# Ledger of designs, part 8: peptides against a protein of PDB entry 7AE7

Target 1, 321 residues: chain A of PDB entry 7AE7
Amino acid sequence: KVYKDLREFLEVLEQEGQLIRVKEEVNPEPDIAAAGRAAANLGKNQPAVFFEKIKGYKYSVVTNVHGSWQNHALMLGLDKNTSTKDQFYELNRRWDKFPVPPNVVKREAAPCKENVIDKDINLFEILPLYRINEQDGGFYISKASVVTADPEYPDDFNKLNVGTYRIQVKDRDRVGIQALAMHDIAVQLEKAEAENKPLPIAITIGNNPLVTFMASTPVGYNQNEYEFVGALQDGVPMDIVKSDLYDHLYVPAGSEVVLEGHIIPRVRTVEGPFGEFPGSYSGARLQCEVKIDRITHRTNPIFENLYLGIPWTEIDYLMAL

## One batch from the design tools (peptide; made by RFdiffusion4, then SolubleMPNN)

Design b2_p30_5_s2 (from b2_p30_5, 16 letters changed)
Fold by OpenDDE base, seed 4:
Structure b2_p30_5_s2 (fold): chain B 321 residues (1-321), chain A 30 residues (1-30)
Amino acid sequence: as target 1 above (321 residues)
Amino acid sequence: EKEEEEKKKKEEEKKKKEKEEELLKKSKNP
């Protein structure tokens, strides 16, 4: 099975008994985190948790999409009871199919383009934002696949980076991004900042689960994560579409939300703290700031966000493969 | 049709250049 988007994956998770729907209205804090912890306590077969109604917000949240070996098996289109060993075998077998180039679809064929916001941008109208941990220094977007290019080689598709970074909401139209020196985005940003230029960026939320997986998987600087997604789809290309602002940035065609903008050159603002693990907070740091200039989104966009629980976080599954 | 597509493409290229110039202005006056 191959998934075009998050929605097709959530449908399969629900059919397989790997999705819990919370249909009652919840408070964004503390109920999302509390219900996620309760679901994680159901044992080794941790389901995704889908919150249909969130007080003060229009749209839904889903968490723990990658939060179990069953969900990983289903992501690969395998039986949910596929052993971890056989999942690794299948991952390695498919990895050798790299590169599988993506399909570039027309704008009209891309679900992420159903709605456009180009004025009066307010992230709180699109995303049901909440503190993941009680002591977090703000609202985080923690499962975004962030698209950037090399500003020296903007047309080199092999240098197009799709990565997962910690993103703190700063304002209605601004986010802080944690670009560490070990990340490919930091190399690209350094080049832009050397010339005092903005770095074009697309922050994509609610993707095909293999896009989210590959965005969390380290690859070479001259390797495109979308070409690995096609490999992990057993040779089926994924669908991408041009961003609305930038001809050189491509986003997943099925993204629930796309935040298009730029990293402001040589600006640093306070980001954090964030609870990476229960009782462990990364300190506040000076990090990059993104101005959001355009949003495209699906109708009734689903905010996919990270689940942080004990003893295994969703990030542990994303990094354990 | 073709002339309208060429006009639209020129307007998009002009908007792209104006955005690049605006971004360049914003980068020079922090």
Scores: peptide ipSAE 0.000, ipTM 0.199, DockQ to the pose 0.025
Fold by OpenDDE base, seed 3:
Structure b2_p30_5_s2 (fold): chain B 321 residues (1-321), chain A 30 residues (1-30)
Amino acid sequence: as target 1 above (321 residues)
Amino acid sequence: EKEEEEKKKKEEEKKKKEKEEELLKKSKNP
């Protein structure tokens, strides 16, 4: 089974008993984080948790999408009871199919383009933002697939980077991004900042599960994560679409939300603290600031966000293969 | 075979419901 988007995957998770649907209205704090902790306490077979109604917000949240070996098996289109060993063997077998070039779809065929916001941008109207941890310095988008390119080679598709970064919401139309020196985005940003130029960025939220997996998986600077997604789909290309603002940036066609904008050159603002590990907070730091210039989104967008809990985080599963 | 699959499916649905109730209980009383 191959998934075009998050919705097709959530449907399979629900069918396989790997999704819990919370139909009652919840408070964004503390109920989402508390329900996540409760899911972690269900043992090794942790389901995704889908919150249909969040007080003060219009849209839904899903957490813990990758939070179990069963969910990983289903992500690969395997039986949910496939052993971790057999998942690893199948992952490696498919990895050797790299590169599998993506399909570029027309704008009209891309679900992420159903709605456009280019004025009066307010992230709080689109995303049900909440504190993931009680002591977080703000609201985080922690499971986005962030698309950037090399500003020296913008047309080199092999240098198109799709990565996962800590993103703090700073204002209605601004986010802080943690671009560490070990990340490919930091190389691209350094080149842009050397010339005092903005770095074009697309922050994509609620993707097909293999995009999210590959965005969390280190690859070579000259390797495209979308071509690995096609490999992990056993040779079925994924669908991408050109961004609205930038000819050189491509986003997953099925993304629930796409935040298009730019990293402001040579600007650093306070970001954090964030609870990266249970009971451990990274201190406040100066981080890059992104201006959001355009949003595209599916109708009734689902906010996929990371679950952080004890004893296992969703990160532990995303990085375990 | 079909009755065992239907029993297994009912047991999985029951476990799912018990998990959902436990999740809802823990979300309301962390």
Scores: peptide ipSAE 0.000, ipTM 0.248, DockQ to the pose 0.016
Fold by OpenDDE base, seed 2:
Structure b2_p30_5_s2 (fold): chain B 321 residues (1-321), chain A 30 residues (1-30)
Amino acid sequence: as target 1 above (321 residues)
Amino acid sequence: EKEEEEKKKKEEEKKKKEKEEELLKKSKNP
């Protein structure tokens, strides 16, 4: 099976008994993190946790979407009981199909374009933001697929990068992003900052599960993550759509939320702390700042966010293949 | 350039496999 979006995957997770639906209104803190920990205590078959109602917010949250080997098998369109070995075998077999170019769909065919916010941007109106860890220095967007391009080669689709980065909400229309020197975004940012230019960015939230997986998977600088998604879909192209602000940025057509904006050149602001692991906090650092200039979103957008629990984080499963 | 890109690609694929093996080891010894 191939998934067009997060919703098709969540439907399968629910059908397979790999999603818990919380129908009662929860407080963003501490209830989301507490319910995530409770779901993690169900053992090796950790389900996704879908929160339908969050106090003070309009929209829903889902966590732990990739948080088990069963969810991982289902992501590959395999039986949920497929062995880890057979999942790796199938992943490697599909990997050899790279590149599988994506389909560029029209704007009117892309669910991520159903709604637009281009003025009075407030991230808190669109995303049910909460502290993931008790000692976090703010609200994090921890499972976004971030789209950037090489500013020297903006039309080189092979240099289009889709990565997962730590993103702290700073203000209604501002986020901090951790661009480490080992990430492709840091190379692209260095080029933009050399010329004192903004780096165009699209922060995509709530994607096809293979997009989120590939955004968390290191690939070569001249390799496009979308072409790997098509390979991992056993040769079925994924659907992408042009960003609204930038001619050279493409986003997953099915994204729940797309934050379009720019990294402000040569600006660094205090970011963190963040609990990367239980009891381990990355200290406060000076990080890049993104201005959000436009939001596009599906009607009733689902905020997919990372689960950070014991013994395995969702990152461990995303990086395990 | 192409040989360095192929070498970098092979090193990234190798790092991926090493990480996969490490995670597979951790999954077997919880």
Scores: peptide ipSAE 0.000, ipTM 0.261, DockQ to the pose 0.011
Fold by OpenDDE base, seed 5:
Structure b2_p30_5_s2 (fold): chain B 321 residues (1-321), chain A 30 residues (1-30)
Amino acid sequence: as target 1 above (321 residues)
Amino acid sequence: EKEEEEKKKKEEEKKKKEKEEELLKKSKNP
């Protein structure tokens, strides 16, 4: 089984009993985090949790999408009871199919282009933002696939990077991003900042589960994560579409929300704290700032956000494969 | 066969609802 988008995956999770749907209106805090913890306490078969109605917001949230070995098996289109060993075997077998180039679809064929916001940008109108941890210094977007290119080689598709980074909401149209020196985005940002130029960026939310998986998986600087997604789809290409602002940035065609903008050169602002693990807060740091210049989104977009709980976080599953 | 599949489906739907209710109860009273 191959998934075009998050929605098709959530349908399969629900059919397989790996998704809980919360239909009653919840408060963003503390109910989302509390329900996530409650789901984690159901044992080894941790379901995704889908919140249909969030007080003060228009749209839904889903969390813990990758939060179990069953969900990982289903992501690979395997039986949900496939052993971790057999999942690794199948992952490695499919990895050898790299590269599988993506299909570039027309703008009109891309669900992420259904709606556009190009003025009066307010992230709080499109994303049901909440604190993931009680002591978080703000609202985080923790499960985005962030697209950047090499500013020296913008037309080299092999240097197009899709990564997962910690993103704090700073204002209606601004986010802080943690670009660590070990990340490919830091190399690209260094090149842009050397010339005092903005780095073009697309922050994509609510993707095909293999895009989110590959964005969390380290690959070589000259390897495109979308070509690995096609490999992990057993040789079926994924669909991408050109960004609206940049000719050289491509986003997943099925993304629920795409935040297009730029990293402001040589600007650093206070970001954090964030509870990466229970009782472990990364302190406040000076981090890069992104200006959001355009939003595209699906009708009734689903905000996919990371689950952080005890004893295992969703990160532990994303990093364990 | 069909009656056993319908019975399994109803039992799975019941278990799903019971889990949803438990999660909702825990979310409102953490």
Scores: peptide ipSAE 0.000, ipTM 0.242, DockQ to the pose 0.017

Design b2_p30_5_s3 (from b2_p30_5, 15 letters changed)
Fold by OpenDDE base, seed 3:
Structure b2_p30_5_s3 (fold): chain B 321 residues (1-321), chain A 30 residues (1-30)
Amino acid sequence: as target 1 above (321 residues)
Amino acid sequence: DEKEKKEKEEKEKKEKEEKIEELLEKSKNP
């Protein structure tokens, strides 16, 4: 089975008993993090947790989508009881199909384009933001697939990078991003900042689960994560669409939310602290700042976010294959 | 038996739901 978007995957997770739906209104803090801990502490067959109603917000949250080996099997379109060994063999078999070029769909065919916000941008109106950990310095977007390109080779699709980065919400229309030197985005940013130019960026939230998986998987600088998604779909191309602001940036056609903007050149602002490990916070540091210039989103967008805070969290499963 | 398998899966789902609800209640009433 292949999934076009997060919604098709969540439907399968629910059918397979790998998604728990919370129908009652919850407080964003501490209830979302408490339920994430509960799900992770089941020890086996950890479900996704879908919150239909969040106090003070209009939209839903889902957490722990990749939080188990069963969810990983289902992501690959396998039986949920497929062994980790057989999942690994199937993943490697499909990996050898690289490259599988994506389909570029028209704007009118892309669900992520259903709604547009280009004025009075307020991230809090679109995303049910909450603290993941009690001592976090702010609200984080922890499961976004961030799209950037090489500013010297913007039309080279093989240099298009789709990565996962720690993103702190700074203001209504601003986020801090942790671009580590080991990530391809750091190379691209260095080139842009050398010329004192903004780096174009698209922050995509609530994707096809294989996009999220590949955005968390290191690949070569001249390899496109979307072409690996097609390989992991057993040779079925994924659907991408051109961003609204940039001709050279392509986003998943099914994204729940797309934040389009730019990294402000040579600006650094305080980011953190953030709880990366149980009882361990990365200190506050100076990081890059993104201005959000446009939002596109599906009607009733689902905010997919990562649960952190205990061993064998969702991040450990995303990195284990 | 496919019926026993379904009954087991439904029981495991319910046990997961109850455990999430219990921890949500503890979080609301520390």
Scores: peptide ipSAE 0.162, ipTM 0.767, DockQ to the pose 0.017
Fold by OpenDDE base, seed 2:
Structure b2_p30_5_s3 (fold): chain B 321 residues (1-321), chain A 30 residues (1-30)
Amino acid sequence: as target 1 above (321 residues)
Amino acid sequence: DEKEKKEKEEKEKKEKEEKIEELLEKSKNP
């Protein structure tokens, strides 16, 4: 089975008993993190947790979407009881199909374009933001697929990067992003900052699970993650759509939320602390700042966010394949 | 076999729901 979006995957997870729906109103803190810890403590068959109602917010949250080998098997469209070995075999078999170019769909065909916000941007109206860890210095968007391009080669689709980065909410329309020197985004940002230009960015939230997987998987600088998603879909192209602000940026057509904006050149602001692991906080650092200029989103957008817990975090599953 | 599989999956789902609800109650009333 191939999934067009997060919703089709969540439906399968729910059918397979790998999604728990919390129908009662929860407090953003501490209830979301507490329920995530609960799910992690269910053993090897960790479900996703879907929160329908969050106090003070209009929209839902889902966590732990990739939080088990069963969820990974289902992501690959396999039986949920497929062995880790057979999942790796199938992953490697499909990897050899690279590149599988994506389909560029029209704006009218892209669910991520159902709603637009281009004025009075407030991230808190669209995303049910919460602290993931008790000592976090703010709200994090930790499971976004971030789209950037090479500013010297903006039309080179092979240099279009889709990566996962730590994103702290700084204000209603501003986020901090951790661009480490080892990440492709840092190379692209260095080029933009050399010219004192903004780096165009699209922060995509709530994607097809293979997009989130590939955004968390290191690939070559001249390799497009969307072409790997098509390979991992056993040769079925994924659907992408042009961003609203930038002709050279393409986003998953099915994204729940797309934050379009720019990295402000040569600006660094305090970001963190963040609990990357339980009991280990990365110190406060000077990080890049993104101005959000436009939001597009599905009607009733689902905020997919990372679960961080013991003994295995969701990131450990995303990086283990 | 398919009916027993579904009944088992529904039971496992319910046990997971109850455990999450219990922990949400504990987080609301520490």
Scores: peptide ipSAE 0.074, ipTM 0.716, DockQ to the pose 0.018
Fold by OpenDDE base, seed 1:
Structure b2_p30_5_s3 (fold): chain B 321 residues (1-321), chain A 30 residues (1-30)
Amino acid sequence: as target 1 above (321 residues)
Amino acid sequence: DEKEKKEKEEKEKKEKEEKIEELLEKSKNP
């Protein structure tokens, strides 16, 4: 099976007993993290956890979407009991189909365009933000697929980068992003900053699971993650749409939330600490700052965020591939 | 076989839900 969006995947997870709904109102802290730990303690068959109601927020959160080998099998459209070995075999078989170019859909056909916010931007009104760990220096968006391009070659689709980066919310319309020198975004940012220009960015949240997977998978600088998503869909192209602000940035058509903006050139702000692993915090660092200029979102957007629990976190499943 | 499989899956789902609810209660009343 191929999934167009997060919602189609969550429906399958629920049908397969790999999604649990929390229908009662929860406190964003500590209940989301506690329920995540609960799900992790269910052993190898860790479900996603969907929080329908969060105190002080309008919208829902889902965590642990990639948090098990069963969820990973289902992401590949395999039986949930498919062995890890057979999942890797199938993944490698599909990888050889690269490149599979995405379909560019019209704006009117893209669910991520259902609603627009271009004034008085407040991330807290759209995303049920919470601290993932009690000692985190703020609220993090940890499963975003971040879209950037090479500012020297903006029309080179092979240089379009879709990556996963640590994003700390700084203000209503500001986020810090961890762009390390080893990331493709850092190469693109260096080029923009050399000219003292903003780097256009689209931070996409709540994608089809293979987009999130590929955004967490290192690829070559001249390889497009969307073309790998099509390969991993066994040759079925994924659907992308132009961003509203930038003709050269394409976002997943089914994204729950798209934060469009720019990295402010030559600005660095303190970011962190963040608990990357239980009891392990990455220290505070000087990181890039993003101004959010526009939000597009689905009606009743689902905030997909990372669950950081006991050994074999969702990160370990995203990175172990 | 399909009915027993569905009943088993529903039971496993319910056990997972109850375990999350129990852990949420423990987080509220440590």
Scores: peptide ipSAE 0.088, ipTM 0.676, DockQ to the pose 0.018
Fold by OpenDDE base, seed 5:
Structure b2_p30_5_s3 (fold): chain B 321 residues (1-321), chain A 30 residues (1-30)
Amino acid sequence: as target 1 above (321 residues)
Amino acid sequence: DEKEKKEKEEKEKKEKEEKIEELLEKSKNP
């Protein structure tokens, strides 16, 4: 099976008993993290957890979407009981189909374009933000697929990067992004900053699960993650759409939320601390600052966020494949 | 076999729901 968006995947997870729906109103803290820990502590069949109602917010949250080998099997459109070995075999078999170019859809055909916010931007109105860990220095967006291009070759689709980065909310319309020197985004940012130019960015939230997987998987600088998504879909192209602000940035057509903006050149702000593991915090660091200039979103957008906790984090599954 | 499989999956789902609810209750009333 191929999924157009997060919603089609969540439907399959729920049908397969790999998603638990919390219908009661929860507090963002500590209830979301508590339920995530509960799910992670279920042993081998850890479900996603979908929160329908969050106190003080309009929209829903889902966590632990990639939080088990069963969820990974389902992501590949396999039986949920497919062995890890057979999942790896199937991943490798499909990887050889690269490249599978995406379909560029019209703006009117892209669900991520259903609603627009271009003034009075407030991330807290669109995202049910919460601290993942009690000692986190702020609210994090930890499961976004971040789209950037090479500023020297903006029209080279092979240099379009889709990566997963730690993002801290700084203000209503500002986020910090952890662009490490080993990430392709850091190469692109260095080129932009050399000329004192902003780097265009689209931060996409709530995607097709293979987009999130590929955004977390290192590929070559001249390889497009969307072409790997098509390969992992067994040769079925994924759907992408142009960003609203930038003709050269393409986002998943089915994204729940798209934050369009720019990395401010040569500006660094304090980020963290962040709990990568319970009791293990990354120290405060100076990170890049993104100004959000436009938001597009689906009606009733689902905030997909990373679960971090013992004994296994969702990131451990994303990195293990 | 398919009915028994569905009944098992429904039971496993319910056990997961109950465990999440128990931990949510503990979180709300520490």
Scores: peptide ipSAE 0.167, ipTM 0.762, DockQ to the pose 0.017

